# Peptides against a protein of PDB entry 9IZ0, part 85

Target 1, 345 residues: chain A of PDB entry 9IZ0
Amino acid sequence: ITCLGSNGHTYKQLVKGGNDDLRQDAVMEQVFEQVNGFLRSYRKTSQRNLSMRTYKVIPLALKTGVIEWVQDTIPLGEYLDSAHKVYHPKEWSLSTCRKLIAEKQMEDLETRLKVYDLVCRHYRPVFRHFFLESYADPVQWFTTQTNYARSTAVASVLGHVLGLGDRHGQNILIDKTSGEVIHIDLGIAFEQGKKLPVPECVPFRLTRDVVDGMGITGVEGVFRRCMEFTLETLRREEDSLLSVLEVLRYDPLFSWLISPLRRMKKQKMQLENFNQPESGNITTDASRDPKIQRNNVSGESEAERAILKVRQKLSSTLSVEASVGELIRIAQDPSYLALMFCGWS

## One batch from the design tools (peptide; aimed at target 1 R98 L196)

Design b2_p29_6_s3 (made by RFdiffusion4, then SolubleMPNN; from b2_p29_6, 18 letters changed)
Fold by OpenDDE base, seed 4:
Structure b2_p29_6_s3 (fold): chain B 345 residues (1-345), chain A 29 residues (1-29)
Amino acid sequence: as target 1 above (345 residues)
Amino acid sequence: EEEKRKEEILKLLEEAAKARGISIEEILE
């Protein structure tokens, strides 16, 4: 929809109707705004204008809301699929890569690593071309690539600390003007991504294409340093961040657990993304509700566990540099990426 | 072509660094 603001400006808005709880997205955006306050207060992060890029979410009802249409953006996955066809027309299609990974999903790690390596050799990174195509002026090219690396660093630290899940290429937008990343669909947080049918094993998305967008230095330089400064800020503001999360403990509308409906929807979307629509009438006989043992762990006990995990991730037991180094290592480790739904791009 | 474009970008980064009185490393900081 297009809304006329009280200021006389027209704003494009996405009305999202359906089973997705926009309250979770709205709450996570509020947490990001508080974190952006901490990043602005700390000299090392403020001098670099480090922020989590946010968007407006207005929940209208439990399952309906208005999302700000982020103008001049493209989903990372949409760009990568298009660019890969242009720059590597002799390589495998995204659908072929997905199929091969899916066919081996139940196999051992060694077999999954072999298939992941095979896919990686036939689906090379292309995200560097986004910056090279979009910005003819070298100052703009450098500025936007730097903004991308900075924005990705902030999102990576926050994604790890808050345990953001479902970080696939359609849930990461690239701003075509600034080069910043915008994370959308924030309803899987506090490590609930590990409860998906394909568990998320990486702390954040740092695939080969995500790294390719950082340019010649890759993860070294701007990205690493901006992760370090962001983590240093969050460690300094640990009590402030935990206090913000404690307020959410008392929000009866905030779900610390992935809903069974959202889990089933994500399962269906994963299966549909693996299967080309072969016209087979899979009568999903919905009758076998696997008794997900509702461990009657009170929502309060799940909030407490989530907050405890955030505290553990902010621990100063390791240096900032050592902690960031380990996160970057794990996020790029083929042994984790081979287990992911789309770890090759 | 890509290598020529990298060299052109490096030259422009050198010029931008020089114009700001900072190193390329400091621009990358």
Scores: peptide ipSAE 0.013, ipTM 0.396, DockQ to the pose 0.011
OpenDDE base, seeds 1, 2, 3, 5: peptide ipSAE 0.007, 0.007, 0.015, 0.000; ipTM 0.313, 0.294, 0.412, 0.284; seed 3 fails the geometry check

Design b2_p29_6_s4 (made by RFdiffusion4, then SolubleMPNN; from b2_p29_6, 15 letters changed)
Fold by OpenDDE base, seed 5:
Structure b2_p29_6_s4 (fold): chain B 345 residues (1-345), chain A 29 residues (1-29)
Amino acid sequence: as target 1 above (345 residues)
Amino acid sequence: EEKKKKEEILKLLEEAAKALGISVEELLE
């Protein structure tokens, strides 16, 4: 919908309906606003204007809400698909790459690594071109690329700490003005991405295209340092962050678990992205209710376990540099990326 | 050409930042 604001500006708003509980998105945005407060309080993060870009989420009902449309944005995946066709027209399509990875999803790690390497050789990074094309002025180019690396670093640390899942290219927007990343669709948090049909095994999205957008330094320099400063800030504010999360522990309407409906919707979307629309009337009576084994995990509540995992991720057992170094290593490791739905871009 | 020019400017900024003992980001801040 398009709304006329009281300021005379027209705002596009996305009305989401269906099975997506926007309440979780709204809560995660509130957590990001608190974290942005912490990032503003410390010189090392404040001096660099480090923030998680937020958007307004207004839940109207359990499954319906209004999302603020972030102006002048593009989904990362939309840009990458278009740019890849322009810069690498002789390489494989995204559909071909997806198909090959999916066909091997049940195979051993060695086979999956071979297919991942093959896909990587036939689908090369292009995201550097976003900055090269969008900014004619070298200072603007460098500033926006720096803002991208900074915002990606904040989102990577915070996404790891909060266990944000479903970080695919359609859930990551790029601000065309600032170069900053905006994470949307926050309904998979606290490591619930591991419960997806294709389990998420990376701490955050640091694929080859995400790195290519950082320019010639890649993960070294701005990105690494901004991750370190962000993690240092979150470790200092551990008790404050945990206190924000403890409020959610007592919200009976906050879902610490991925809803079965959302899981099933994501499963269908994953399957539909693999099925070319062959016009076949497959009336497959998929009335097989997957018996959701409610594993009554006898133990701590899912909220307690989630908070405990956040605390563990904020542990000072390793230095900030060592912790960030390990996160960056894991996030780029082919042995993890080969297991992802789309680990090549 | 524009890509090459940006790479040259980036190299100059990196050299300048290195000479100042600061990051290129801090040079532009």
Scores: peptide ipSAE 0.024, ipTM 0.494, DockQ to the pose 0.012
OpenDDE base, seeds 1, 2, 3, 4: peptide ipSAE 0.021, 0.000, 0.019, 0.023; ipTM 0.493, 0.278, 0.547, 0.477

Design b2_p29_7 (made by RFdiffusion4)
Pose (drawn by RFdiffusion4):
Structure b2_p29_7 (pose): chain A 304 residues (1-257, 299-345), chain P 29 residues (1-29)
Amino acid sequence: ITCLGSNGHTYKQLVKGGNDDLRQDAVMEQVFEQVNGFLRSYRKTSQRNLSMRTYKVIPLALKTGVIEWVQDTIPLGEYLDSAHKVYHPKEWSLSTCRKLIAEKQMEDLETRLKVYDLVCRHYRPVFRHFFLESYADPVQWFTTQTNYARSTAVASVLGHVLGLGDRHGQNILIDKTSGEVIHIDLGIAFEQGKKLPVPECVPFRLTRDVVDGMGITGVEGVFRRCMEFTLETLRREEDSLLSVLEVLRYDPLFSWLGESEAERAILKVRQKLSSTLSVEASVGELIRIAQDPSYLALMFCGWS
Amino acid sequence: EEEEELEETLEERDELLEQLEEREEELLE
């Protein structure tokens, strides 16, 4: 529902009748805003202007809340389906991949990796072409590319830290003229998903298409540097963060999918921010564990 | 009677399995 504005600008409101965890999304957005404040009160984490982008959430009811449909955007999942067909029509469709993996579900590990390798060899990455031929001449394109890389890196590091759940393209919105990513529908949090009926391996959203969209350079450069600066900044302001997560723990609103998984979850948050391992080594291991095909094969259908 | 009770138990089982599969798909999708 799109309304005008007194200043003359229209605002789009996305109202949802489905039982999306909009309250959890709201508290998570509050944490994200406070993280933006942390990144604001520092030299390195603000020269890059890095921020985990937040979209305003106004949940009147958990089942029937309303959120801000962000200014003109095309969701990642709804995108690169048309781009896949237009750019690579000869290659296989999502239908062949999906239920072919469906045949993979009951198979062993080697079979799962083999079929995944085959399908991934068939479906070359295509998201790299969104930032081309869409935005503007090169300066704006590069600014948008670095904005996407930064925003996705910060969002991924934060999601791994807080154990964010669903990370399909249907839950990712790319801005357009700016390029900052907006994660949507973050209902599953604090390591909720891996432990699904169907298990997962990847800690944060990183497909082949996503790393192809970061530019010619994969996730080694601006992405890694932004991730590691985010990790160090989050560690330096760790006490305030755990304080925020503690206040989340003691209230019965945040979903942690007497004693609760929230305690173990924040312990794992501390471990993830633990200074025992160098931050650079932590970012390296995170990139490896999110990029390796062996982990990616078991994730789910698609996710090429 | 014993056979009818068994058939009803098997139907209830299958309905529960179908619900679980639908929920798995909803969570995954």

Design b2_p29_7_s4 (made by RFdiffusion4, then SolubleMPNN; from b2_p29_7, 18 letters changed)
Fold by OpenDDE base, seed 5:
Structure b2_p29_7_s4 (fold): chain B 345 residues (1-345), chain A 29 residues (1-29)
Amino acid sequence: as target 1 above (345 residues)
Amino acid sequence: EEEEKKKLEEKKKKEEEEKLKEEVKKLLE
């Protein structure tokens, strides 16, 4: 839909209907706006214009709403698939890599590491070319690459602290004008990504292509320093952030748990991305759901656990530098990336 | 044109499947 604003500007809007809980996205965007307030108030983050890039979400009804169409963006995964075909036309397709990782999903860690290494050798990073292609002026190139590293650092810290899941290349947009990252589909939060069919084992997405976009310094320099300043700001504003999350505890429409329907939808989308023909009767043999006692963990007890995990991630037991160093290490560790749905790009 | 494109895609897919078989074989050796 195209809407004329009261300011005379024309805004494209995406009307999203169906299975996506836009209320969850709207609530997470409100949390990001509060965090952006903290980042603006703190000198070290304000001087660098550190922010989580937000988008407007207007929930209209259950599972329907209007999302601000972020103009001049591309999904990271769409760019990477296109660029990989151009720069590495003799390497494996994304489908071949996905198939091999899936076929070995039930194997031991050693086998999965060998498969991950093999995929990495046949699918090399290309994301540096985004900046080289898009910006002929060296000043614009450097500025946009710096904005990318800064925005990725903020999103990485916030994604870890809030336990954002489902951070695949289609849920991360790149702004072609600024180089900033925009995270979309925020409906898996508070570590519910660990309950996906392929559990998320990394704190945030820091794959080889995400790092390749940072240029010659990789994670060392702008990215690391901006993560440190962001985490320092969030630790300073811990009580304010926790107070914002406590308000969500009393929102009866906020889901602290991944719904079975959302889990099934993500499972289908994972399978569809494997080009497996629909004819696999996944007999959801609901019988082999281990009797994980449905401890009727009240929605309140899950909210309390989520808030406790946020507090634990903001703990000052380690320095900011040590905490960021460990997060960067884990996010790049092949032992975790080999377990991911798409850890190679 | 469309048939030649389809044949080229099928050829690339076969070449990827052969490479995959060779590399999987080396992983199992």
Scores: peptide ipSAE 0.039, ipTM 0.619, DockQ to the pose 0.021
OpenDDE base, seeds 1, 2, 3, 4: peptide ipSAE 0.029, 0.026, 0.024, 0.027; ipTM 0.601, 0.472, 0.598, 0.579

Design b2_p29_8 (made by RFdiffusion4; failed a check: the pose's geometry)
Pose (drawn by RFdiffusion4):
Structure b2_p29_8 (pose): chain A 304 residues (1-257, 299-345), chain P 29 residues (1-29)
Amino acid sequence: ITCLGSNGHTYKQLVKGGNDDLRQDAVMEQVFEQVNGFLRSYRKTSQRNLSMRTYKVIPLALKTGVIEWVQDTIPLGEYLDSAHKVYHPKEWSLSTCRKLIAEKQMEDLETRLKVYDLVCRHYRPVFRHFFLESYADPVQWFTTQTNYARSTAVASVLGHVLGLGDRHGQNILIDKTSGEVIHIDLGIAFEQGKKLPVPECVPFRLTRDVVDGMGITGVEGVFRRCMEFTLETLRREEDSLLSVLEVLRYDPLFSWLGESEAERAILKVRQKLSSTLSVEASVGELIRIAQDPSYLALMFCGWS
Amino acid sequence: SPPPPPSQEELIDEAYKEMYEELQEELEE
């Protein structure tokens, strides 16, 4: 529902009747805003202008809340389906991949990796072409690319830290003229998903297409640097963060999918921010564990 | 073109619904 504005600008409101965890999304957005404040009160984490982008959430009811449909965007999942067909029509469709993996579900590990390797060899990455031929001449394109890399890196590090759940393309919105990414529908949090009926391996969203969209350079450069600066900044302001997560713990609003999984979840948060391992080594291991095909094969259908 | 796959929340909800339905059947039995 799109309304005008007194200043003359239209605002789009996305109202949902489905039982999306909009209250959890709201509290998560509050944490994200406070994180943006942390990144604001520091030299390195603000020269890059890095921020985990937040979209305003106004949940009137958990089942029937209303959120801000962000200014003109195309969701990642709804995108690169048309781009896949237009750019690579010869290669296989999502139908062949999807249920073919469906055949993979009951198979062993080697079979799962083999079929995944085959399908991934068939479907070359295509998201790299969104930033080309869409935004503007090269300066704006590069600014948009670095904005996407930064925002996705920060969002990914924060999601791994807070154990964010679903990370399909249907839950990612790319801005357009700016390039900052907006994660949507973050209902599953604090390590809720891996432990699904169907298990997962990847800690944060990192497909082949996503790393192809970061530029010619994969996730080694601006992405890793932004991730590691985010990790160090989050560690430096760790006490305030755990304070925020504690106040989340003691209220019966945040979903942690007497004693609760929230305690163990924040303990894992502390471990993820623990200074025992160098931050650079932590970022390296995170990139490896999110990029390796062996982990990616078991994730789910698609996710190429 | 196949429909989009269910979300993780939906999968969880479905698993819960199935577990409750089974328990309801056992009680009925």

Design b2_p29_8_s1 (made by RFdiffusion4, then SolubleMPNN; from b2_p29_8, 17 letters changed; failed a check: the pose's geometry)
Amino acid sequence: DLPPLPSLKELLEKAKKEEEEREEKRREE

Design b2_p29_8_s2 (made by RFdiffusion4, then SolubleMPNN; from b2_p29_8, 17 letters changed; failed a check: the pose's geometry)
Amino acid sequence: ELPPLPSLKELLKKAEEEEKKKKEKELEE

## One batch from the design tools (peptide; aimed at target 1 H168 V198)

Design b2_p30_1 (made by RFdiffusion4)
Pose (drawn by RFdiffusion4):
Structure b2_p30_1 (pose): chain A 304 residues (1-257, 299-345), chain P 30 residues (1-30)
Amino acid sequence: ITCLGSNGHTYKQLVKGGNDDLRQDAVMEQVFEQVNGFLRSYRKTSQRNLSMRTYKVIPLALKTGVIEWVQDTIPLGEYLDSAHKVYHPKEWSLSTCRKLIAEKQMEDLETRLKVYDLVCRHYRPVFRHFFLESYADPVQWFTTQTNYARSTAVASVLGHVLGLGDRHGQNILIDKTSGEVIHIDLGIAFEQGKKLPVPECVPFRLTRDVVDGMGITGVEGVFRRCMEFTLETLRREEDSLLSVLEVLRYDPLFSWLGESEAERAILKVRQKLSSTLSVEASVGELIRIAQDPSYLALMFCGWS
Amino acid sequence: TELEEEIELAEELGLVERAEELKEVLEREE
């Protein structure tokens, strides 16, 4: 539902009747805003202008809340389905991949990796072409690319820290003229998903297409540097963060999918921010564990 | 069609939340 504005600008409101965890999304957005404040009160984490982008959430009811449909965007999942066909029509479709993996579900590890390798060899990455031929001449393109890389890196580090759940393309919106990413529908949090009926391996969203969209350079450069600056900044302001997560713990609103998984979750948050390992080593291990095909094969259908 | 296939599969896998999300996406596209 799109309305005009007094200043003359239209605002789009996405109202949902489905039982999306909009209250959890709201509290998570509050945490994200406070994180943006942390990144704002620091030298390195603000020269990059890095910020975990937040979309305003106004949940009138958990089942029937209303959120701000962000200014003109194309969701990642709804995108690169058309781009896959247009750019690579010869290669296999998503139908062959999907249920072929469906055949993979009951198979052993080697079979799962083999079929995944085959399908991934068939379906070359295509998202790299969105930032080309869409935005503008090169300066704006590069600004948009670095905006996407920074925003996705910060969002991914924060999601790993807070154990964010679903990370399909249907839950990622790419801005367009700016390039900052907006994660949507973050209902599953505090390590909720991996422990699904169907298990997962990847801690944060990192497919082949996503790393192809970061540029010619994969996730080694601006992405890693933004991630590691985010990790260090989050560690430096750790006390305030755990204070925020504690106030989340003591209220019965945040979903942590007497004693609760929230305690263990924030302990794991502390471990993730623990200074025992160097931050650079932590970022390196995170990139490896999110990029390796062995982990990616067991994730789910698609996710190429 | 593609989303319906994903929905069916998600339902078979008991991924109720996922299936609901996909139905929302499908209804939006319709």

Design b2_p30_1_s1 (made by RFdiffusion4, then SolubleMPNN; from b2_p30_1, 13 letters changed)
Fold by OpenDDE base, seed 5:
Structure b2_p30_1_s1 (fold): chain B 345 residues (1-345), chain A 30 residues (1-30)
Amino acid sequence: as target 1 above (345 residues)
Amino acid sequence: DLLEELIELAEKLGLEGLAEDLRGVKELKE
């Protein structure tokens, strides 16, 4: 829908209806605004204008709401699919890569690593071209690439700490004006991504294309330093952040668990991306709905576990540099990326 | 050096935090 604001500007708004848990998105956006307060209060993060880019979510009902339409954005995955066809027209299609990874999904790690390496050789990074195409002025190019690296660093730390899942290229928008990343569809948090049919094994998305957008320094520049300062800020503000999360513990409408329906929807979307309709009458005998035993793990026990995991991730047992170094290592490790649905791009 | 030119550019733009980060990257490469 398009709304006329009191300022005379027209705003597009996305009305989501159905099974999307917009309440979880709205809560996570509130957490991000609090974290943005911490980032503004700390000199090292404030001097770098570090923030998690937010968007307005207005939940209207349990599964319906209005989302601010983020203007001048593109999904990372949409850009990458388009750009890859332009810059590497002789390489494999995204569908071919997905198929090969899926065909080996149940195989051992060694087999999955071989297929991942094969896919990586036939699907090279292109995301650097986003900045080269969009910004003819060297100052604007450099500024936007820097904003991208900074925003990706903040989102990576926050995504890890809060255990944000489902961080695929369609849930990450790029602002075409600033180069900043905008994370959307926040309905998988507190490591519930590990409960997906394809478990998330990385702390955040740091695929080859995500790194290619950081320019010639890759992760060993603005990105690493901004991750360090972000984590340092979150460790300093641990009690404040945990206090914000404790308020959510007592929200009876906040789901600390991935809903079985959302899990099934994500499973179906993962499977439908494999079923190009070859017209074969596979009578999927829909009858064996496995009785998902509702393990009545009290929502309170899951909230407590989630908060405990956040506290553990903010632990000062390792230095900021060592913690960030390990996170970057794990996020780029082929042994984890080969296990992902789309770890090559 | 491209990195020095980028440091000078960051300084000219008043991007002190970026200039510091790029200096830190230079020090890591030396």
Scores: peptide ipSAE 0.264, ipTM 0.806, DockQ to the pose 0.013
OpenDDE base, seeds 1, 2, 3, 4: peptide ipSAE 0.066, 0.072, 0.072, 0.071; ipTM 0.637, 0.639, 0.643, 0.645

Design b2_p30_1_s2 (made by RFdiffusion4, then SolubleMPNN; from b2_p30_1, 13 letters changed)
Fold by OpenDDE base, seed 3:
Structure b2_p30_1_s2 (fold): chain B 345 residues (1-345), chain A 30 residues (1-30)
Amino acid sequence: as target 1 above (345 residues)
Amino acid sequence: SLLEELIELARELGLEGLAEDLEGVLEEKK
């Protein structure tokens, strides 16, 4: 829909109805606005215009809300699938790669690494072409590639610290005007993605195509330094950030547990991505799973654990450089990427 | 050098933090 604002400006909005709980997304966007305040207050981050790109979410009722339409964007996964067919038409299809990874899902790590390497050799990175295609002017090309590396660095630090899960190529938008990344579908936070049937093993998405978009320096230079300055800012503002999260502990609109409906939707999507037959024992009644009933961890106990994990991730025990170096290493480790549903792009 | 030109371009674009970052790389190469 298009709405006329009180300021006379027209805004495009997406009305979502149905089974998606938008309250989680709205709360995470509020946390990002507070973090963006911290990034604007610190010299090293403000001089680089470091921010998490946000979008407006207005929950209207249970499972209903209005989302800002993010104009001039494309899902990363949609761009990569189209670009790969253009630049590498003799390589394997995305469906072939998914099938081979799925067929070996139950094998040992050594076998899974061999299959991951084979898929990587037959599905090469292409994301550098986004910048070359979209920006004819060298200054615009350089500026937008820099904006991409910066926004990816901020999103990577926040993704790790807040435990943002489900960061697949359809949940990452690219802004075609600025080159910045926009993370959507924020309903999996505080490491709840590790409880999915295919657990998230990486702190953030740093696949070969995510790195290829950073240009010739890859993860070195702009990306690494912007991660360091972002983490330095969050460590300085630890008490402020924890105070924001403590308010959310008592917010009746926020759930520290994954919604049963979101869990079912994500389980179906993971099964479809692996072409696994629906094991007929996925009881559509999420209330009847005896494993879900035994983990009646009070929402309060999950909130306390989540806040404790954030505090642990902000620990100054290691230098900023050492902490960022380890995060980058883990995010690029083939031993973790080979375990993902799509770790090769 | 190309790196000095990129530092100047970064300042002209108001990218002061990028200019500082590229100056650091230029100093490490000397």
Scores: peptide ipSAE 0.078, ipTM 0.669, DockQ to the pose 0.012
OpenDDE base, seeds 1, 2, 4, 5: peptide ipSAE 0.032, 0.033, 0.046, 0.059; ipTM 0.612, 0.610, 0.636, 0.633

Design b2_p30_1_s3 (made by RFdiffusion4, then SolubleMPNN; from b2_p30_1, 13 letters changed)
Fold by OpenDDE base, seed 4:
Structure b2_p30_1_s3 (fold): chain B 345 residues (1-345), chain A 30 residues (1-30)
Amino acid sequence: as target 1 above (345 residues)
Amino acid sequence: DLLEELIELARELGLEGLAENLEGVKEERE
């Protein structure tokens, strides 16, 4: 929709209808704005303008709302699919890669690693071309690539700390003006991505294409240092951040757990993205409702476990450098990426 | 105050029911 603001300006807005809880997105955006406050207060992060790029979410009801249409953006996955066809027209399609990974989903790790390596050899990184195509001026190119590495570093730390899931290429937007990343569809948080049919095993998305966008230094330089400064800030503001999360315990509408409906929807979308439309009669034998044992763990106990897990991730037991080093290692580990829905790009 | 900033942000986002709950938590802490 296009709304006329009280200021006489027209704003494009996306009305999202359906079973997606936009309230969870709105609450996560609120947490990000508070974290942006901490990043502005700390000299090391403020001097670099480190922030999580946010968007406005106005929930109109429990399952419907208006999302600000982030102008001049493209989904990372949409850019990558298009760029791969241009720069590597002899390589495999994204559909072919997905099919091969899916066909081996139930196999052992060794078999999955072999298929992941095979896919990686036939689907090479292209995301560096985004910056080369979009920014002909060397100063703009350097600035936007730096902004990309900075914003990706902030989003990676926050994504790990808050346990953000569903970080596929369609849920990460690239701002074509600034080069910043914008994370959308925040309805899987507090490690609930581990409960998906394809469990999320990485702390954040740091695939080969995400790294290729950082330029010749890859993760070494701006990205690593900005992760370190972000984590240092969050450790300093641990009590403040935990106090924000404790306040969410008093929101009776905040879901600390993935809803069964959202889980089923994501399961269906994953299965549909794995299955080419073979015209086979999917007999929807709807009858096997897996008795998800509702362990009557009170909503309070789930919130408490989530907050405890955030506290554990902010622990100063390891140095900031050691913690960031381990996170980067795990996020790039083929043994985890081979288990993911799309770990190759 | 972080709680005041959250209340304001909840209101700016049209999350009035969250703002009211956060105000209640503020009153319980004062």
Scores: peptide ipSAE 0.023, ipTM 0.397, DockQ to the pose 0.017
OpenDDE base, seeds 1, 2, 3, 5: peptide ipSAE 0.016, 0.012, 0.000, 0.014; ipTM 0.376, 0.330, 0.312, 0.385

